Peptides against a protein of PDB entry 5KEZ. Designs and how they scored, part 210

Target 1, 320 residues: chain A of PDB entry 5KEZ
Amino acid sequence: NVAIYNPFRPWWERYQPVSYKLCTRSGNEDEFRNMVTRCNNVGVRIYVDAVINHMCGNAVSAGTSSTCGSYFNPGSRDFPAVPYSGWDFNDGKCKTGSGDIENYNDATQVRDCRLTGLLDLALEKDYVRSKIAEYMNHLIDIGVAGFRLDASKHMWPGDIKAILDKLHNLNSNWFPAGSKPFIYQEVIDLGGEPIKSSDYFGNGRVTEFKYGAKLGTVIRKWNGEKMSYLKNWGEGWGFVPSDRALVFVDNHDNQRGHGAGGASILTFWDARLYKMAVGFMLAHPYGFTRVMSSYRWPRQFQNGNDVNDWVGPPNNNGVI

## One batch from the design tools (peptide; made by RFdiffusion4, then SolubleMPNN)

Design b2_p23_6_s4 (from b2_p23_6, 14 letters changed)
Fold by OpenDDE base, seed 1:
Structure b2_p23_6_s4 (fold): chain B 320 residues (1-320), chain A 23 residues (1-23)
Amino acid sequence: as target 1 above (320 residues)
Amino acid sequence: SQADQVAAQYRDYFTTTAKAAEA
């Protein structure tokens, strides 16, 4: 991915890919293989956060400032390490003046235009689908168990399905023959917008962002809500079907005070309440649960905003 | 809910920061 040095290596640079090489601040491919093997050998499975909707930001300077040194040129849409070219992006499909999503009530913009400047891949093209499938299949062959599909809301469900149909069965060294990768899709659906979580049920599970948001209000005792109201927690609260839900108390985005869920989201910063929420989530039989593992950073609030919300995970091992 | 819009604004902040870093 793009290497950002100011601020110094923020967490969000990881979501600006320039290649599908397994060569990042998290480690190299050999180290990743080693981790996957060791984890699988003790029954711990790996699910990769796959960024397949887009490449890096259109405003990033061309060059080799990337975690694996690969050249890229956002201006000309050149990503030779894949390779992608100008033919592989939705520049001509997006009809907004800026080239970015301007109206989230327009589903075509949400899916065909750039997400905040991130170069939007033309997932309708078989070539693009195949390159993504090759990346994911490489991971499957290494031994991963499945994927979180980042920014799924910004991809057409049918394009996702086309990619998934190209995927290998899981590695038979650790999984039963014929096993398929576990798929969950990040879709922010709190209601009121045209794109619905149900649009993606056919591809796999979907993140249920209502879960953390509503649980936060209950645990915080906002709006007169009581724990006793949780007796029908899940579908009874209007959430997606349990077998389609991936649930969580917080994620990397909303634990930083922004995004879906707002101020109701509980995080490790609210230790006692957070433990209550996580404990409840793990105890209650709804959805596939995900527990957040994060890190502390030196928060500095200015006008209600943490100016250090960019701080990435600790890294002092010399990995570029 | 406008949750996506809030998230988009947050991402805009990061992309703007990245652009500033490149300048």
Scores: peptide ipSAE 0.028, ipTM 0.641, DockQ to the pose 0.078
Fold by OpenDDE base, seed 2:
Order: C-alpha cells, then structure tokens, then sequence
Structure b2_p23_6_s4 (fold): chain B 320 residues (1-320), chain A 23 residues (1-23)
C-alpha cells in the first residue's frame, strides 16, 4: 500500500493499495506465512481484510513511496506491480463529472464511480477479477481461513461472486478437504439507500451495522429505549437473518466517529457501557460475533473532530 | 497531504451516511 509520512503512517494508508504484494508495515510474506502457520497450529484462524474495490487515491503522488517499494502512478492509472493500467478502471464507465460518487441514491454511481477519489477497479473485467483472485488464492494457499471484503457496497454483487468462484479450497493442511473460505462483506445498510445488505447474501455474510447502532442507543438509554426491549433482539429488530449477519459493537471507523451508527456507537472510551454491550453480544446467539481489539490514542478535538483520528496502532518508527 | 484529503473525505462519507440513516 501507499506509505504516508504526513501524518506519520496513518491507519488508513492500509486501505490504499498499490500492489497485492504481502509486504507491509507488519512484515514481509515469509513473516506472514509464519504467523498464519503458528496460528493455525493452535486453532486460531486468520481472516484477511481484502481491499479489492479500488487502488489508492487518484490524487496520491506517483513514485515508489509504498510498503514494498513498488512504483505506482495514480494519475495514469499505472500499477505495474499487478499490473493494472488505465484499461482496468471504471473511469470511462462512471458518468459523473468528477469521476467520484456524487449521489449515493444512485446505485450505479455507488458501484461504478470512485469512492472518495479512490481509483475504482473495473471488476466486470475478467482480467481484473483474475488478478484479485490470484491475490486471494495466494493467501488461501498460505492458510488463511477467509476474508473480510472491504467496501463491498461499492462492488456489484455479481462481480464479487465471479471473483469468489475463482477461489481455491482452503489449505487441507489445516482445513477439511473441500472447505471454502469464510466470506463476510462490509456493507453499510442502516436503511434509506437503494443498496441493501440483502443484495450480497449470495456471496456470504454481511456486516450488520444496525446492531451496534441500536444496541448503543438502548444501553445509553436514549429516546426512552429500555434493556427490556432486547427480548426480541435480532431479526425481531429488523436485522438481517442471523446466518447472514456478522455483528459487532464497534469497528475502527466508528471508533473514530466516522462510521455508521453515529454517536450511539459504544467504544472502549465508554468502558462500562462498552463492556455491557460486548457482554450482551457474546451472550446472545444472533449472528457471527466479532470482538474489537483496539488501542488508545491521544485524541485532540477541534470543532467537534478529533484531529488525531489518523493515529494507527502502536509502532516502532512506523514498524508494527 | 493529498492522501490525507482522500482519507478525510472517505470518513466524511460514512459519517454522513450514518446521520442520514438515523434521521
């Protein structure tokens, strides 16, 4: 991915890929392979956050400032480490003047245009699908158990399926023969927009952002909400079917106030209420649960915004 | 930085979406 030094190595640089090389701030491919092996050997499975909707931002300067030193040129859509070229992006398909998503009530824009300037991959192309599949298959062959698909809302479900159909079975050294990767898709659907989480049920589980949002409201006792209302928690609250849901109290985005759920989201900053929420989540049978492991950072609010929301995990001069 | 601007806009989208859904 792009290596950003101003601010110094922010967390969000990870979501601006320039190659599919397994060479990051966390280590090289051999170290990753070693970690996966060690984890699998003790029954801990690895799921990779796969950024496959886009490459880096269109405004990022060309060069070799990347975690593995690969050259890239966003301006010319040149990512030779893949390789991708201008033919592999949706610039000509997007009909907006800016090339960015301008109307989120237009599902076509949401999927065919750039998410906040991030170069949007042409996932309708078999070449692009194959490059992504090769990346994911490499991880599968190493021994990962599955994937979180980042920004799934911005990909056509059919294109996702086409990629998933190219995936290998899981590594039989640790998984039963014929096992398929576990897939969960990040889709923000709190209602009110044309794209629905149900559009993606065919590909795997979907993040249920209503879970953390509503649970936060209840535990905070906002708007007269009561804990007793949780008696029919799950589908009874309008959530997706349990077998399609991945649930969580918070994630890295809304921990910083930049995700779905707004101020209702509970985080470790509200320790007491957060423990209540996580405890309830783990005790209740609805959905596949995900527990956040995070860190504190020196928050500095200016005009209601944390100017240090970019701060990534504790590191040694950029090395995690 | 240019990259930071992209990240900021990305975050703004999610914040706006959350607000719209809750309204």
Amino acid sequence: as target 1 above (320 residues)
Amino acid sequence: SQADQVAAQYRDYFTTTAKAAEA
Scores: peptide ipSAE 0.024, ipTM 0.591, DockQ to the pose 0.430
Fold by OpenDDE base, seed 3:
Structure b2_p23_6_s4 (fold): chain B 320 residues (1-320), chain A 23 residues (1-23)
Amino acid sequence: as target 1 above (320 residues)
Amino acid sequence: SQADQVAAQYRDYFTTTAKAAEA
């Protein structure tokens, strides 16, 4: 991915890929393989956050400022480490003036236009699908158990399916023969927009962002909400079917006041309430649970916004 | 949605910051 030095190695640089090389601030491929092996050997499975909707921002300067030193040129859509070229992006398909998503009520824009400048991959192309599948299959062969698909809302479900159909079975050294990778898709569906979580049920589980948002409201006792109202928690609250839901109290985005959930989202900053929420989530049978493991950073609020929300995990000169 | 708008703004910040970092 792009190596960002101002601010110094933020967490979000990971979401601006320039290659599919397993060479990042966390380590190289050999170190990753070693980690996966050691984890699998003790029954801990690894699920990779796969950024496959896009490459880095269109306005990022060309060069070799990347975690693996690979050259890239966003301006010309040149990512030779993949390789991708200008033919592998949706620039010509997006019809907005800016090339970015301008109207989230237009499903076509949401899928075909750039997410805030991030170069949007042409996932309809078999070549692109295959390059992504090769990346994911390499991870599967290493021994990962599945994937979080980043920005799934911005990909056509059929394109996702086409990629998933190319995936290998899980590594039989640790998984039963014929096992399929576990897939959960990041889809922000709080209602009111044309794209629905149900559009993605066929590909795997979907993030249920209503869960953290509503639970936060209840535990905070906002709007007269009471814990007793959780009697029909789950589908009774309008959430997706339990067998399609991946649930969580917070994620890396809304922990920082961004993304879905708003101010209702509980985080470790509100330790007592957060423990209550996480405890409830783990005790309740609805959905597949995900627990956040985060870190403290030096928050500095200016005009209600944390100017240090970019701060990544504790690191040694950028290396985790 | 409002949540998506916030997310979009956040991601926009990311790309803008990345550009500035490489300038």
Scores: peptide ipSAE 0.027, ipTM 0.627, DockQ to the pose 0.089; fails the geometry check
Fold by OpenDDE base, seed 4:
Structure b2_p23_6_s4 (fold): chain B 320 residues (1-320), chain A 23 residues (1-23)
Amino acid sequence: as target 1 above (320 residues)
Amino acid sequence: SQADQVAAQYRDYFTTTAKAAEA
C-alpha cells in the first residue's frame, strides 16, 4: 500500500493498495507465511482484510512510496505491480462531476464511483476479477481461512460473487479437503439507504452495524432503554439473520468518533460498559462474534472530533 | 444518516492524504 508520512504512517494507509504483494508495515511475505503456519498449527485461523474495491487515492503522487517499493501512478491509473491500467477502473462509468460518490442514496454512485477519491476498480471486468482472485488464492494457498471484504457496499454483489467463484478450496494441510474460505463483507446498513445488507447474503456473512449501535444505547441506558429489552435480541431487533451476521461492539472506524452507530458505540475507552457489552455479545448466540483488539493513542478532541484519529498501532518508526 | 457519518470519516482520512500528496 501507499506509505503515508503526513500524518506519519496512519492506520488508514493500509486501505490504499498499490499492489497485491504481501509487503506491509507488518512484514514481508515470508514472515506472513510463517505467522499463518504457526497460527494454524495451534488452531488459530487467519482472516485477511482484503481491500479489493479500489486502489489508492487518485491524488496521491506517483512514485515508489509504498510499503513494498512498487511503482504506481494514480494519475494515469498505472499499477504495474498488478498490473492495472486505465482500462481497469470505473472512471468512465461513474457519472458524477467529481468522479467521487456524491449521493449515497444512488446505489450506482456508491458502487461505480470513487470512495472519497480512492480509484475504483472495474470489478465487472474478468481481468480485474481474476487479478483479485489470484491475490486471494495466493493467500488461501498460504493457509488463511477466509476474508473480510473491505468496502463491500461499494462493490456489486454479483462482481463479488464472480471473484469468490474463482477461489480455491482452503489449504488441506490445515483444513478439511473441500473447505471453502470464510467470507464476511463490510456493509454499512443502518437503514435509509438503497443498498441493503441482504443484497450480499449470497456471498457470505455481512457486518451488522446495528448491533453495536443498539447495544451501546441499551448499555448506556439511553432513551429509556433497558437490559430487559434484550430478551428478543437479534432478529427480534430487526437485525439480519443470525447465520448472516458478523457482530461486534465496535470497530476501528466507529472507535474513532462519529462512526456508524454514533456516540452510542462503546469502546475500550469506556472500560466498564464495554466489558458489559462484550460479555453480553459473547454470551448471546446471535451472529458470528468479532472481538476488537485495539490500542491506546493520544486522543485530542476538537469540536467533538479526535484530530489524532489517524494514529496507528504502536510501531517502530512506522514498522509494526 | 449514521452511514453518512462513516463516509465522512473516510473522506476526512483520504482527503488528508490527497492534500499531503499534492503538497
Scores: peptide ipSAE 0.029, ipTM 0.654, DockQ to the pose 0.079

Design b2_p23_7_s1 (from b2_p23_7, 15 letters changed)
Fold by OpenDDE base, seed 5:
Structure b2_p23_7_s1 (fold): chain B 320 residues (1-320), chain A 23 residues (1-23)
Amino acid sequence: as target 1 above (320 residues)
Amino acid sequence: MYKLPFRDRLVGPEQGYIVEPPW
């Protein structure tokens, strides 16, 4: 991914890839392989957060300022480490003036235009699908158990399926022969927008963002909400089917007040209420549960916003 | 990284891929 120095190595630089090389602030490929092996040997399975919708931001300067030193040029859409070129992006397909998503009520913009300036990959192309599948298959061969698909809302479900259909079975050194990777898709669907979580059920599980948002309001006792209302928690609250839901109290985005759930989201900053929410989630049978492991940072609120929401994990001069 | 700005339509479910973790 790109190496950003202003602000200094933010968490979100990880979501701006310039190659599919396994070399980041967290380590190199050998270190990753070692970790996966050690985890698998004790029954801990690894799921990769796969960023496959886009490459880095269009405004990033060309050069070798990347975690693996790979050259890239966002201006010319040149990513030779893949390789991608101008033919592999949706620039000509997006019809907005900015090239970015301008209207989230237009599903075609949401899927064919740039998410906040991130160069949008032409996932309709078999070449692009194959490059992504090659990346994911390399990870499967290393021994990962599956994937979180980042920004799935911004990809056509059929394009995702086409990529998934190219995937290998899991590594038989640790998984039963013929095992398929576990897939869960990040789809932010709080209602009201044209793209729905149900569009993606055919590809695997989806994130249920209503879960943390609604649980937060109940535990906070907002709007007269009561714990007794949780008697029909799950589908009874309008959530996706349990066998399609991945549920969580918070994630890295909404922990920082970004989008899905807003102020209702409980985090480790609300220690007592958060423990109650996590305890409830783990005790209740609805959905597949994910528990957040995060870190503290020096929050500084200005006009209701944390100006330090960019702060990444604890590091030594940028190295984790 | 994410933020949400707008609202209005509905679609139904279809399945065909792995929804259970491999263990």
Scores: peptide ipSAE 0.048, ipTM 0.641, DockQ to the pose 0.039; fails the geometry check
Fold by OpenDDE base, seed 1:
Structure b2_p23_7_s1 (fold): chain B 320 residues (1-320), chain A 23 residues (1-23)
Amino acid sequence: as target 1 above (320 residues)
Amino acid sequence: MYKLPFRDRLVGPEQGYIVEPPW
């Protein structure tokens, strides 16, 4: 991914890829392989947060300022470490003046335009699909058990399916022969927009963001809400089917978020209430549960916003 | 400086409050 120095090596630089090399501030490929092997040997399975919708931001300077030293040029859409070129992006498909998503009520913009400047990959192209599948298959062959697909809302479900159809079975050293990778897709569907979580049910599970938002309001006792109202929690609250839901109290984004639903999110900063919410989530049978493991950072609020929301996890290889 | 606009992604610019479920 790109190396960002202002602010200094933020967490979100990890979501701006310039190659599919396993070489980041979290470690190199050998270290990753070692970890996966060790984990698998004791029954701990690994899934990867896969960023496959886009490459880095269009405004990032060309050069070798990346975690593995790979050259890239956002201006010319040149990512030779893949390789991608100008033919592999949706610039010609997006019809907005900025090239970015301008209207989230336009599903075509949401999927064909840049997510706030992030160069949008042309996933309809078999070449692009194959390059992504190659990356994911390399991880599968290492021994990962599945994937979180980042920014799935911004990809056409059919394109995702086409990529998934190219994937290998899981590594038979640790998984039964013929096992398929676990897939869950990040889709932010809070209602009111044309893109729905149900559009993605054919590809795997989907993140249910209503879960953490609504649970937060209940646990916080907002608007007179009571725990007894959770009697029909899950589908009864209008959530996606249990067998398609991946549920969580918080994630790395909404842990730093605000606004509609965001203010209700419980995090480790609200320790007592957070433990209550996580306890409830783990006890209730709805959905596939995910527990967040995060870190502390020096929060500094200015005008209601944490100006240090960029701070990444502690790192002992800061030269990468 | 290029920041990943997670807030805008999380709370889309035109997204409103989550519709209350039936009790």
Scores: peptide ipSAE 0.025, ipTM 0.546, DockQ to the pose 0.029
Fold by OpenDDE base, seed 4:
Structure b2_p23_7_s1 (fold): chain B 320 residues (1-320), chain A 23 residues (1-23)
Amino acid sequence: as target 1 above (320 residues)
Amino acid sequence: MYKLPFRDRLVGPEQGYIVEPPW
């Protein structure tokens, strides 16, 4: 991914890929292989947060300022480490004036235009699908158990399916022969927009963002909500089917006040209520549960926003 | 990092069920 130095190595630089090389702030490929092996050997499975919707931001300077030193040029859409070129992006398909998503009520814009300037990959192309599948298969062959698909809302479900159909079975050194990778897709569906979580059920599980939002409201006792109302929690609250739901109290985005869930989202900053929420989530059978592991940072609120929401995990001069 | 729209909706509680994960 790109290396950002202003602000200094923010957490979100990880979501701006320039190659599919396994060199990051967390280590190189050999170190990753070693970690996956050690984890698998003790029954801990690894799921990779796969950023496959896009490459880096269109405004990032060309050069070799990346975690693996790979050259890239956003201006010319040149990512030779993959390789991608201008033919592999949706620049000509997006019809907005800015090239970015301007209207989230237009499903075509949401999927064909750039997410906040992130260069949008042409996932309709078999070449692009194959390059992504190659990346994911490399990880599968290393021994990962599955994937979180980042920004799935911004990809056509059929394109995702086409990629998934190219995936290998899991590594038989640790998984039963014929095992398929576990897939869960980040889709933010809180209602009111044309893209629905149900559009993605054919590909695997989907993040149920209503879960954290509604649970937060209940535990906070907002709007007269009571814990007793959770008696029909899950599908009874209009959530997706349990076998399609990945549930969580918070994630890295809404922990920082970014969108889905709003102020109702409980985080480790509200320790008591957060523990109640996590405890309830783990005790209740609805959905596949994900527990957040985060870190503290020096929050500074200005006009209701944390100006330090960019701060990454504890590091040594950028190295984690 | 990307901008996320907030389109929260209140849904009425109904009946729930449990289904095994698809692996």
Scores: peptide ipSAE 0.023, ipTM 0.528, DockQ to the pose 0.038
Fold by OpenDDE base, seed 3:
Structure b2_p23_7_s1 (fold): chain B 320 residues (1-320), chain A 23 residues (1-23)
Amino acid sequence: as target 1 above (320 residues)
Amino acid sequence: MYKLPFRDRLVGPEQGYIVEPPW
């Protein structure tokens, strides 16, 4: 991914890929392989956050400022480490003036235009699908158990399907023969928008962002909400079917005040209420549960926003 | 300085594609 030095190595640089090389601040490919092997040997399975909707931001400077030192040029859409070129992006398909998503009520813009400047891959192309599949298959062959698909809302479900259809079975050294990778898709659907979580049920589970948002309001006792209202928690609250839901109290975005849920989201900063919410989530049978284990950073609020929300994990001179 | 701003501001219209899960 892009190596950002201003601010110094933010967490979000990880979501700006310039190659599919397994070389990041977290380690190299050999170290990753070693970790996956050791985890699998004790029954701990690894799921990779796969960023396949886009490459890095269009405004990032060209050069070799990347975690693996690979050259890239966002301006010319040149990613030779893949390789991708200008033919592999949706620049000509997006019809907005900026090239970015301007109207989230336009599903075509949401899927064909750039998410906040991130160069949008042409996932309709078999070449692009194959490059992504090669990346994911390499991970599967190493021994990962599945994937979180980042920014799935911004990909056509059929394009995702086409990629998933190219995937290998899981590594038989640790998984039963013929096992398929576990897939869950990040789709932010709080209602009121044209793109629905149900559009993605055919590909695997989806993130249920209503869960953390609504649970936060209840635990905080906002608007007269009571714990007794959780009697029909799950589908009774308008959530997706339990067998399609991945549920969580918070994630890396909304714990920083970004993404779905806003101020209702409970985080480790509110330790008592957060423990209550996580405890409830783990005790309740609805959905597949995910617990967020994050880190502290020096928060500094200006005009209601944390100006240090970019701060990445504890590191030694950029190395995690 | 590129900062990933607010991911997925949830306001947008209808599109459908349903596929069977690979598992």
Scores: peptide ipSAE 0.026, ipTM 0.594, DockQ to the pose 0.036; fails the geometry check

